# Ledger of designs, part 45: peptides against a protein of PDB entry 4HTP

Target 1, 231 residues: chain A of PDB entry 4HTP
Amino acid sequence: SQTVASHVPFADLCSTLERIQKSKGRAEKIRHFREFLDSWRKFHDALHKNHKDVTDSFYPAMRLILPQLERERMAYGIKETMLAKLYIELLNLPRDGKDALKLLNYRTPTGTHGDAGDFAMIAYFVLKPRCLQKGSLTIQQVNDLLDSIASNNSAKRKDLIKKSLLQLITQSSALEQKWLIRMIIKDLKLGVSQQTIFSVFHNDAAELHNVTTDLEKVCRQLHDPSVGLSD

## One batch from the design tools (peptide; aimed at target 1 V8 D12 R19 S39)

Design b2_p22_7_s4 (made by RFdiffusion4, then SolubleMPNN; from b2_p22_7, 10 letters changed)
Fold by OpenDDE base, seed 1:
Structure b2_p22_7_s4 (fold): chain B 231 residues (1-231), chain A 22 residues (1-22)
Amino acid sequence: as target 1 above (231 residues)
Amino acid sequence: SEEEEKLRERWEKMIEEMEKKN
């Protein structure tokens, strides 16, 4: 079955997240998120116009925006050190070179950008001159690859984990990879709280999540902003 | 911003294309 996530480029989500992060005020951050959500809902209505009882919802995007609330997908088993080593290998970086050392020593302040401790930002600057300008992945494809990584981690299939990671990396821009890394590490640094994200999504979202702890149920049951929990 | 407008235009185009197919 077709989903909204199968049509939406991952690049468009990343562009929205980038704007949220760069925005200084809470109101501006909320505006960017609201505009993406409203566009998603409008596209959903168009896509499913002739179909009743669809299970499609904002869940594929929400689980990437709030990755710390993920309960369906098991642990990736991926840390910054593993990603650093993978990038050094993939990009054929000299091990004693400046870029390799930046990735491995990401916690140590070495640069003027103040990006110490943020592996995703350090990776972005290394990737920017080396990666394609436009990614080709949809939100659905990103989630499928992340599902594969989690499944293979549980099965201890390290070779297949590497394969899925390589597919993500080779089909993503530097900006998309920055956000993908933050999703995997589960720290987006958006500057807005979980409560704010839920409140913009639906007035009852925080309450339903507190009871169920099921992000998919929250997105599905509260898909329509005009229909409440008591209705 | 120019990037914001391009994103909006992409959404509008996607919605319009789906509305024409249904």
Scores: peptide ipSAE 0.561, ipTM 0.931, DockQ to the pose 0.909
OpenDDE base, seeds 2, 3, 4, 5: peptide ipSAE 0.556, 0.561, 0.558, 0.561; ipTM 0.930, 0.931, 0.931, 0.931

Design b2_p22_8 (made by RFdiffusion4)
Pose (drawn by RFdiffusion4):
Structure b2_p22_8 (pose): chain A 221 residues (1-106, 117-231), chain P 22 residues (1-22)
Amino acid sequence: SQTVASHVPFADLCSTLERIQKSKGRAEKIRHFREFLDSWRKFHDALHKNHKDVTDSFYPAMRLILPQLERERMAYGIKETMLAKLYIELLNLPRDGKDALKLLNYGDFAMIAYFVLKPRCLQKGSLTIQQVNDLLDSIASNNSAKRKDLIKKSLLQLITQSSALEQKWLIRMIIKDLKLGVSQQTIFSVFHNDAAELHNVTTDLEKVCRQLHDPSVGLSD
Amino acid sequence: SDEEEEEEQKEWWEELIEEANE
C-alpha cells in the first residue's frame, strides 16, 4: 500500500531538474539525475524491506521527468494564456502592473512565472511527489468531465502550496516540455540498459519502471 | 549554493533511509 512517492518532496525532484537544466554538459546532467534515481532505489529497498508483491516503482517520478511519454493521464486542457489569467487573479496583480504585463504579453512561460513568483510569499513547498501526481490526476479527469471550475480549484491547490521553483517545473510538466538538454534515450539508458527497448515495444512507462526496477536484472530474465 | 543544496538533499536521503530501517 505504501509508495516511495509519498515520502519524497516534490521540491527534491524540482531541485534535481533545475540542476540538470542548469548543467552545461551531458555527463553532469546525467550525474544529477543518477543521484536522484539511486537514492530513490535505496529508499525503495528500505521502505519495502520485507514486503511481498510490490508494484511500487520509479514511475511517479519518471512520468514527470519524461512527461511527453505520459499516457495514463488524459490531456490537462491547460493553456499558458489561462495560467497567466490565473496568476493575475491569484496574485491580485494590477493589469497595468509590470508583472501582469509580463504574463499577458507572453525563456518559456514557466520562466516568466518563475521570475514573477520568486520574490513573493512562500519560499518552501510542502507537497510530495505523490500529492502532485494525485492533483494532476484530478486535473486530467476534470478536463475529461468538462469541469473547468474543478480544474481551477485543483490547480490552485498545486500552485499555492508550492515554491516558485516547484511552480516553474510543474508548469513544464503540464505543458510537457522540460527543456532539460538531455534526450529521452539518454534518460532511459541511465535508468536501465533495456529501458529504451522495453518502451519501444510497450509504449508503457509504468511497465518499464516496474519491470526494469532492478538495474542488474534484464529483460532476458 | 547549488553544491550545498545537493549535499543537504543527500543528507536528507540518508536520514530518511535510516528512519525506514527502524

Design b2_p22_8_s1 (made by RFdiffusion4, then SolubleMPNN; from b2_p22_8, 11 letters changed)
Fold by OpenDDE base, seed 5:
Structure b2_p22_8_s1 (fold): chain B 231 residues (1-231), chain A 22 residues (1-22)
Amino acid sequence: as target 1 above (231 residues)
Amino acid sequence: MDEKELEELRKRFEEKIKEAEE
């Protein structure tokens, strides 16, 4: 069936997240999230205009925005060190070179940007001058690849994990990869709380999530901001 | 959603991406 996530570029989500991160005030952060959400809902309404009882919802995006609340996928089994090694290999970086060492020793201050301990930011700066391709993945495609990674991790298929990671990397810009890394390691550093995200999404979202711990159910049942849990 | 509306949405996404990259 047709879904909103199949039409929304992953780059658009990443752009929104970047704006949120760069915003200084809570109000501005909320505005950027709301604008993305409103656009999503508008597109949903248009896409499903003649269809009732669709299962499509904001869930594909929400699970990437709140990756710590992911309960459907099992663990990825991916750490920063694995990603570092993968990037060194993929980019053919000299192992004793500056960029390779930055990735491997990401916890040690090595640069002027003060990005020590933030692997995603370090990776971004290494990737920025090297990634010329504009990203082409949709949110749905990103989720499909992440599902594959989690499934293959459970099945101990390391080669297939690498294959899916390479697919993600080769079809993403440096900025998209920055956010993808943060989604995988489950630390977006947005500067906005989970409670705030839920409150913007729907007034009853936090309550429903507290009871069910099911993010998909929250997104589906509370898709319409005008329809409450008690309605 | 018709093709025209879809294209308009895509255009908006592209504009947002461009703005973020500036």
Scores: peptide ipSAE 0.064, ipTM 0.706, DockQ to the pose 0.057
OpenDDE base, seeds 1, 2, 3, 4: peptide ipSAE 0.028, 0.029, 0.034, 0.029; ipTM 0.610, 0.632, 0.640, 0.624

Design b2_p22_8_s2 (made by RFdiffusion4, then SolubleMPNN; from b2_p22_8, 9 letters changed)
Fold by OpenDDE base, seed 3:
Structure b2_p22_8_s2 (fold): chain B 231 residues (1-231), chain A 22 residues (1-22)
Amino acid sequence: as target 1 above (231 residues)
Amino acid sequence: MDEEEERELRERWEKKIEEALK
């Protein structure tokens, strides 16, 4: 079945998230999110113009924007230390080199950027000169790979976890990997609250989520901003 | 923020929507 997520590059979501993060004020942050959401909804309507009863929704994007609310996908079993070791191996970084040490000691202040404790930012700077400039993954493909990671973690298949991670990494820019890491670690550092995200998405979103704790249900039932819970 | 990148993103959306409406 056709989904919006299968047509939206993961890079476009990451660019939006980057804009939100860099925005100083709440209003500007909200604007960037709203523009992405509105575009998504417009494309949804166009894509499904002849099929009004579809299960497709903003859920594939929302679960990446609010990864801490993920309930469908099981735990990844991935921590910063695992990612650090993976990058050192993949990029063939000298173990005693500056970049390897930055990744391993990400909590220790190094350099002038003040990125101590933010593994994703540290990884970004290491990856920027070493990765492709434009990724090739769609939002759907990213979610499929993340599903694979979670499933294989539950099955204790470490080799398959690594395979999926390598696919994510090799097909993503440094910026995309920065955000992917934050999605996996479940800390986007957008500077906007969960409540704000829900409020922009739909006036009833927070309420429905509080009752159901089902992010997909929230996205499907409240896909149309003009149709409320009581309608 | 790169205004050009924002414009390109909007254009990509517009193109996708236009193609879907054909």
Scores: peptide ipSAE 0.630, ipTM 0.939, DockQ to the pose 0.914
OpenDDE base, seeds 1, 2, 4, 5: peptide ipSAE 0.627, 0.620, 0.624, 0.628; ipTM 0.938, 0.938, 0.940, 0.940

Design b2_p22_8_s3 (made by RFdiffusion4, then SolubleMPNN; from b2_p22_8, 10 letters changed)
Fold by OpenDDE base, seed 3:
Structure b2_p22_8_s3 (fold): chain B 231 residues (1-231), chain A 22 residues (1-22)
Amino acid sequence: as target 1 above (231 residues)
Amino acid sequence: SDEEELKKLRERWEKMIEEAEK
């Protein structure tokens, strides 16, 4: 069966996350998230108009927005240093060059942007002038590739991990890669708390998550904001 | 612009929903 995530471009999620991050006020951040969520729910209703008993939910997006709560997918085994080396290789950056050194020494303040310690932002600026193609991945495809990475990490198949990473990188814009890195590292820096995200999603979401620790169950059971846990 | 990008995003959602309703 078709899912909402199989239709929604990953770029659209990243654009929304970028707006949330750039927004200064809590209310504005919430507005951007709510708009994306409402659009998702509306599309879900249209897509599944004749199928009421579906397991499809906001989970594919939610697990990328709250990656620290991921429990279905095992650890990626990917750190910033691995990504730095991969980008240096993929982009054929001189090892002693400015950009390679920025990636490797991302914790050291270099330049005027004040992005020290944020590897994803450092990577973004290195990638921005080098990414010529628009992203083409859906949210489902991103999750499939991340699943592959986690599975192959568990199986100690480094070559297959690299293959999936290359597919993610080559099919993503610089902005999408910035957010993908943050999802892998599990730090989105949105400026809104987990509690806020849950509260916007559904009034009972935080409670259900506290009891079950199952993000998919939360998204599925509380898909309709008007239907509570006691209903 | 950010506003133009947001408009395009909204239009994509609208198109997707319309297509799914057919």
Scores: peptide ipSAE 0.701, ipTM 0.963, DockQ to the pose 0.953
OpenDDE base, seeds 1, 2, 4, 5: peptide ipSAE 0.666, 0.665, 0.687, 0.646; ipTM 0.955, 0.955, 0.960, 0.951

Design b2_p22_8_s4 (made by RFdiffusion4, then SolubleMPNN; from b2_p22_8, 12 letters changed)
Fold by OpenDDE base, seed 5:
Structure b2_p22_8_s4 (fold): chain B 231 residues (1-231), chain A 22 residues (1-22)
Amino acid sequence: as target 1 above (231 residues)
Amino acid sequence: DDDKEAEELRKRWEKMIEEALK
């Protein structure tokens, strides 16, 4: 079936997340999230104008925005060290070179940008001059690839994990990869709380999530901001 | 620069919505 996520570029989500991160005030952060959400809902209504009973919801985006609440997808089995090694290989970086060492020793202050301990930011700056292509993935495609990684991790198929990671990397911009890394590591550093995200999404979202711990159910049942749990 | 990117994003959404309504 047709979904909103199959049409929305992953780049657009990343752009929104970048704006949220760069915003200083809570109000501005909320505004950027709300604008994206409102656009999503409007497009949903347009896309499904003739079909009101659909399972499509904001879930594909929400699970990337709140990756720490993911329960459907199993563990990726991916850490910063694995990604560092992958990037060194993919980019053909000399192991004793400056960029390789930055990736491997991301926790050590290098004096550049003050990004010590933030692997995604370190990776971004390494990738920025080397990755000039515009990303081509939709949100649906990103989720499909992440599903593949989790499934193959469970099955201990390391070769297939690498294949999916390479597909993500080769079809993403440096900025998209920055956010993808943070989604995999489950730390977006947006500067806005989970409670705030739920509050903006729907007034009853936090309550429903506290009871069900099911992010998809929250997104489906509370798709319409005007319809509450008691309705 | 941020404003330009925001405007481009809005335009993309508007276009997608318009196309879906056809």
Scores: peptide ipSAE 0.681, ipTM 0.954, DockQ to the pose 0.970
OpenDDE base, seeds 1, 2, 3, 4: peptide ipSAE 0.677, 0.676, 0.680, 0.678; ipTM 0.953, 0.953, 0.954, 0.953

## One batch from the design tools (peptide; aimed at target 1 V8 F36 W40)

Design b2_p23_1 (made by RFdiffusion4)
Pose (drawn by RFdiffusion4):
Formats: structure tokens, C-alpha cells, sequence
Structure b2_p23_1 (pose): chain A 221 residues (1-106, 117-231), chain P 23 residues (1-23)
């Protein structure tokens, strides 16, 4: 019943992605990712130490790291133009004000929102990766159910409980373009030698994470 | 940068503490 994702602050995923994006070279981008992945695996073993048929995996984090491969969630129905409106309303921004104009006159949208949010209020987030995933699930379902009001509420939960950095990365997860500077092939290859292959056949990100959870155990086994 | 290095170290320490307390 328990998951690694319930124990990991979304902030730690976001700080990892930030350092990855910031790194100039490939080796350094891989290093930052590998450290988070390796810690996740060590904690997985400690958490599920004496457990039986464990289905937990790196999937809750991997689906955010490779969001373009997201298949389980339907479309979010979220445009950058409506996030601008949501922030103007939420932050009580005067429309003639400098911050409101930056959002309205839209180095992607996530960065603009980052610069707007950074000097404001909350500096430390509270959500875990699991809670972020649960809320993204509500948003995708409510888009399918044509409930734009429930989408606003769920997105407000995500936004108001998160730091500027987490919001920058959450926006990018929703738009599905992280701009990390490291390819999907590279990310799969760091995770597992066989991961790129398994994804080609299955097009199934959760299956790949679960089946190839152990790096020393290949597809042949 | 020094800020990044500090943040990375704090994350490693947090992982070590989380695993230790879980064990």
C-alpha cells in the first residue's frame, strides 16, 4: 500500500530538475539525475524491506521527468494564456502593473511565472510527489468531465502550496516540455540499459519503471 | 555554484536521514 512517492518532497524533484537544466554538460546533467534515481532506489529497498508483491516503482517521478511520454493521464486542458489569468486573479495583480503585463504579453512561460512568484510569499513548498500526482490526476479527469471549475480549484491547490521553483517545474510538467538539455534516450539509458528498448515495444512508462526497477536484472530475465 | 552545492548536499543528507529512520 505504501509508496516512495508519498515520502519525497516535490521540491527535491524540482531542485534536481533545476540543477539538470542549469548544468552545461551532459555528464553533469546525468550526474544530478543519477543521484536522485539512486537515492530513490535505496529508499525503495528500505521502505519495502520485508514486503511481498510490490508494484511501487520510479514511475511517479519518471512520469514527471519524461512528461511527453505520459499516457495514463488524459490531456489537462491547460493553456499558458489561462495560467496568466489565474495568476493575475490569485496574486491580485493590477492589470496595469508590471508583473501582470509580463504574464499577459507572453525563456518560456514557466520562467516568466518563476520571476513573478520568486519575490512573493511562500518560499518553501509542502507537497510530496504523490500529492502532486494525485492533483494532476484530478485535473486530467476534470478536463475529461468538462469541469473547468474543479480544474481551477485543483490547480489552485497545486499552485498556492508550492514555492516558485516548484511552480516553474509544475508548469513545465503540465505543458510537457521540460527543456532539460538531455534526451529521452539518455534518460532511459541512465535508468536501465534495457529501458529504451522496453518502452519501444510497450509504449508504457509504468511498465518500464516497474519491470526494470532493478538495474542488475535485465529484460532477458 | 556554492548555492547549488549546498542544496545538493542538503538533499543527500535528507535522503540518508529518511532511509536511516525508516530502517
Amino acid sequence: SQTVASHVPFADLCSTLERIQKSKGRAEKIRHFREFLDSWRKFHDALHKNHKDVTDSFYPAMRLILPQLERERMAYGIKETMLAKLYIELLNLPRDGKDALKLLNYGDFAMIAYFVLKPRCLQKGSLTIQQVNDLLDSIASNNSAKRKDLIKKSLLQLITQSSALEQKWLIRMIIKDLKLGVSQQTIFSVFHNDAAELHNVTTDLEKVCRQLHDPSVGLSD
Amino acid sequence: SAEDEKSEKEQREWWEELIHETE

Design b2_p23_1_s1 (made by RFdiffusion4, then SolubleMPNN; from b2_p23_1, 11 letters changed)
Fold by OpenDDE base, seed 5:
Structure b2_p23_1_s1 (fold): chain B 231 residues (1-231), chain A 23 residues (1-23)
Amino acid sequence: as target 1 above (231 residues)
Amino acid sequence: SAEDEQEAEELRRRFEELIAAIE
């Protein structure tokens, strides 16, 4: 069956996350998230207008927004150092060059942006002048590739992990890669709490998640904001 | 900001286009 995630570009999620991160106040952060969610739900209703019993939900996006709550896919086995080495190879950066050293020593303040310790931001600035292509991946495709990485990590297939990572990187803009890195590392730095995200999604979302710890169930059971747990 | 609002409008427009494509 068709899913909303198979139609929505990953770039649109990243744009939303970028706006949330840049917003100073809680209210503005909430507004940006709500706008994306409302658009998603509207499209869902249109896509499934003739099929009321579907399993499709906001889950494909929610699991990327709250990656620390992921329970379906196993660990990626990917750290910043691995990504640094991959980028150095892919971009053919000199090992002793400024950009390579920035990636490898991301914890040390070397730049003017004050991004020490934030690998994703450091990577972004290295990628920005080098990555000119517009991203082409949907949210569904991103999740499929992430599933592949986790599965291959469990199977100790390093070559296939690299293959999936290369697909993600070569089909993503610098901004999309910034957020993809944060999703993999499981630290989005949005400046909004998990509880706030749940409260905007549905009034009963936090409660249901506390009981089930199943993000997909939360998204499916509480897909309609007007229908509560007791209904 | 005006730039932020413009970006929001573009996002909404893209979703409307997705809806239109399936109707």
Scores: peptide ipSAE 0.570, ipTM 0.930, DockQ to the pose 0.801
OpenDDE base, seeds 1, 2, 3, 4: peptide ipSAE 0.564, 0.568, 0.558, 0.567; ipTM 0.929, 0.929, 0.927, 0.930

Design b2_p23_1_s2 (made by RFdiffusion4, then SolubleMPNN; from b2_p23_1, 12 letters changed)
Fold by OpenDDE base, seed 5:
Structure b2_p23_1_s2 (fold): chain B 231 residues (1-231), chain A 23 residues (1-23)
Amino acid sequence: as target 1 above (231 residues)
Amino acid sequence: SEEEEKEAEELRRRFEEKIAEIE
């Protein structure tokens, strides 16, 4: 069956996350998340208008927004150093050049932007002048590729991991890659708590997650904000 | 900011267009 995630560009999620991150106030951050969520739910209702028994939910997006709560896919086995080396190779960066060194030594204050310790931001500035302006991946496709990475990591197939990473990288903008990196490393730096995200999604979401620790179940059972756990 | 609001509006518009296509 069709899913909302198969129709929503990954770029749109990243744009939303970017707005949330840049917003200073909690209320403004919440507004941006709510707007994306509301649009998603409206599209869900339209897409599944004549289908009452669907498993589709906000889960494909939620698991990227709260990657630290991911339990379905196994560990990626990817660290910043691996990504740095991959980017140096892919972008054909001189190994002794400033950009390569920035990626490899991302913890050292070498940049003008004060991004020391934030690999994703360092990567963003290296990628911005070199990558596509607009990506082509949907949220579903991103999750499929991430699933592949996790599966191949478990199987110790490093070559296939690289293949999936290359697909992600070559089909995404610099901004999308910044957020993708943060999703893989499991630190989005949004400036809002997990509790806040859950509270905006559904009043009972935090409670259900505390009991089940199943993010998909939370998204599916509480897909309608007007229907509670007790209903 | 005005730029952020513009981006938000564009996002909403894209969703609305998708909805219109399937209705």
Scores: peptide ipSAE 0.414, ipTM 0.883, DockQ to the pose 0.851
OpenDDE base, seeds 1, 2, 3, 4: peptide ipSAE 0.411, 0.405, 0.406, 0.406; ipTM 0.880, 0.881, 0.880, 0.880

Design b2_p23_1_s3 (made by RFdiffusion4, then SolubleMPNN; from b2_p23_1, 14 letters changed)
Fold by OpenDDE base, seed 5:
Structure b2_p23_1_s3 (fold): chain B 231 residues (1-231), chain A 23 residues (1-23)
Amino acid sequence: as target 1 above (231 residues)
Amino acid sequence: SAEEEEEAEALRKKFEEKIASIE
């Protein structure tokens, strides 16, 4: 069945997240999220106009925005050091070179940008001059690859994990990879609380999540902002 | 900022184009 996530570029989500992060005020951050969500809902209504009973929801995006609440897929088993080594290999960076050392020593402030401890930002600056300007992945494809990584981590298939990571990296811009890294590490640094994200999504979302701890159920049951839990 | 508004408008336009393509 067709899903909204199969039609939405991952780049569009990343651009929204970038705007949210750059915004200083809570109101502005909320506005950017609401605009993306409203566009998603409008597209859902159009895509499913003739289909009343669909399981499609905002869940594919929400699980990337709130990756710390992920319960469907198992742990990735990926740390910053693994990603650093992968990037050094993939980009053919000299091991003793400045960029390789930045990735490996990401916790040590080496530059003027104050990005110490934020591996994703360090990676972004290394990737920006070397990667595609525009990625080709949809939100669905990103989730499929992340599912593959988690499944193969559980199965201890390191070679297949590497294959899926390479596919993500080679088909993504530097900006998309920055956000992808943050999703994998489960720290987006958006500057908005989980409660704020839920409140914008639906008035009852926080309550339903507190009871069920199931992000998919929250997105599916509260897909319509006008229909409450008691309805 | 003006740049942020332009980016937001570009995103809205992309979704509108997608909707129009299936309608």
Scores: peptide ipSAE 0.235, ipTM 0.797, DockQ to the pose 0.833
OpenDDE base, seeds 1, 2, 3, 4: peptide ipSAE 0.215, 0.185, 0.219, 0.218; ipTM 0.786, 0.770, 0.790, 0.792

Design b2_p23_1_s4 (made by RFdiffusion4, then SolubleMPNN; from b2_p23_1, 11 letters changed)
Fold by OpenDDE base, seed 3:
Structure b2_p23_1_s4 (fold): chain B 231 residues (1-231), chain A 23 residues (1-23)
Amino acid sequence: as target 1 above (231 residues)
Amino acid sequence: SAEEEKEQKELKEGFEKKIKEIE
């Protein structure tokens, strides 16, 4: 069956996350998230108009927004150093060059941007002049590739991990890769708490998650903001 | 900002277009 995630570009999620991150006030951050969520729910209602008993939900997006709560897929086994080496290879960067050294020494303040310690931001500036302006991946495709990475990490298939990473990288803009890196590392730096994300999604979301620790169940059972746990 | 409003409009129009394609 078709899912909302199979129709929504990953770029749309990344643009929303970028707006949330850039917003200074809590109210603005909440507004950007709510607008994306409302659009998602509206699309869900249209897509599933004739099918009321569907398992489709906001889960494919929510698990990328709250990657620290991921329980369905196993660990990726990917760290910043691995990504740095991969980018150096893929972009054919001189190993002793400025950009390669920035990626490898991302913790050391070397630039004017003050992004020391944030690998995703360092990567963004290296990628910006070298990558596609627009990505082609949907949220579903990103999740499928991330599932592949986690599965192959568990199976110790490094070649297949690299293949999936290359597919993600070659089909993504610099901005999309910035957010993808943060999703893999499980630190989005949005400036909004998990509790705030849950409260905007549904009033009972935090409570249900605290009991079940199942993010998919939370998204599915509380898909309608007007229907509570007791209903 | 004007840029944020433009991006939000593009996102909304994108969803609306997808809805129309399904209807």
Scores: peptide ipSAE 0.259, ipTM 0.821, DockQ to the pose 0.838
OpenDDE base, seeds 1, 2, 4, 5: peptide ipSAE 0.250, 0.241, 0.252, 0.259; ipTM 0.815, 0.808, 0.817, 0.821; seed 4 fails the geometry check

Design b2_p23_2 (made by RFdiffusion4)
Pose (drawn by RFdiffusion4):
Structure b2_p23_2 (pose): chain A 221 residues (1-106, 117-231), chain P 23 residues (1-23)
Amino acid sequence: SQTVASHVPFADLCSTLERIQKSKGRAEKIRHFREFLDSWRKFHDALHKNHKDVTDSFYPAMRLILPQLERERMAYGIKETMLAKLYIELLNLPRDGKDALKLLNYGDFAMIAYFVLKPRCLQKGSLTIQQVNDLLDSIASNNSAKRKDLIKKSLLQLITQSSALEQKWLIRMIIKDLKLGVSQQTIFSVFHNDAAELHNVTTDLEKVCRQLHDPSVGLSD
Amino acid sequence: DTAEEEEQTEHWEEMIEEANEEN
């Protein structure tokens, strides 16, 4: 019943992605990712130490790191133009004000929102990776159910309980373009030698994370 | 950046120690 994702602050995923994006070289981008992946695997063993048929995996994090491969969640129905309106309303931004104009006259949207949010209020987030996933699930379902009001509420929960850095990365997760500077092939190859292959045949991110959870155990086994 | 990386590593180690104590 328990998950690694329920114990990991979304902030730690975000700080990892930030350092990845910031790194100039491939080797350094891989290093930052590998450290988070390796810690996740060590904590997985400690958490599920004496457990039987464990289905937990790196999937809750991997689906955020490779969001373009997201298949389980339906479309979010979220445009950068409506996030701008949501922030203007939420932050009580005067429309003649400098910050409101930056959002309205839209180095992607996530960065503009980052610069707007950074000097403001909350500096430390509170959400876990699991809670972020649960809320993204509500947003995708409510888009399918044509409930734009419940989408606004769920997105307001995500936004108001998160730091500027988490919000920058959350936006990018929703738009599905992280701009990390490291390819999907590279990310799969760091995770597992066989991961790129398994994803080609299955197009199934959770299956790949679960089946190839152990890096020393290949597809042949 | 380095400080944040070190704090994250320490936080992971603490989480693993606590899970092992509980088990």

Design b2_p23_2_s1 (made by RFdiffusion4, then SolubleMPNN; from b2_p23_2, 14 letters changed)
Fold by OpenDDE base, seed 5:
Structure b2_p23_2_s1 (fold): chain B 231 residues (1-231), chain A 23 residues (1-23)
Amino acid sequence: as target 1 above (231 residues)
Amino acid sequence: DEEELKKLRERFEELIAKAEAEN
């Protein structure tokens, strides 16, 4: 069956997240999230117009926006140091070079941007002159690859983890990789709370999540903003 | 920023239009 996530480019989610992050005020941040969500819902309605009982929901996007609440996937087993080494290898960076050292020593101030401690931002600037301008992955494809990583981590298949990571990296822009890293590390730095995200999604979302801790259930049951939990 | 937002809107509109045409 068709899903919204199979059609929406991962780049579009990343662009939305970038706008949210750059926005100064809470109201602007909310506006950008709301607009993306509304567009998603409209497309869902069009896509599933003749199908009433679908399991499709905002969950594929929500689990990337709130990665700390992920419960379906097991741990990725990926840290900044692993990513640094992978990028050095993939980009063929000199190990003693400036960019390699930036990635490895991301916690120390090495640049003018003040990005110390933010590996994703450091990676972004290293990747920007070297990577594709536009990625090719959909939200569904990104989730499939992340599922693969988590599964292979559990199975201790390091080679397959690397394969999936390479696919993500080679098919993503620098900006997309910035956000992908943050999703994997589970720190998006959006400047909005979980409560705010839930409140924009649905008035009953926070309550339902507090009871169930099931993000998919929240997204599916509260897909329609006009239908409450008690309805 | 505004241009990117416009493009995003256009892409969703295209997706919606396609879905409507196929149903």
Scores: peptide ipSAE 0.464, ipTM 0.904, DockQ to the pose 0.906
OpenDDE base, seeds 1, 2, 3, 4: peptide ipSAE 0.447, 0.454, 0.444, 0.448; ipTM 0.899, 0.901, 0.898, 0.899

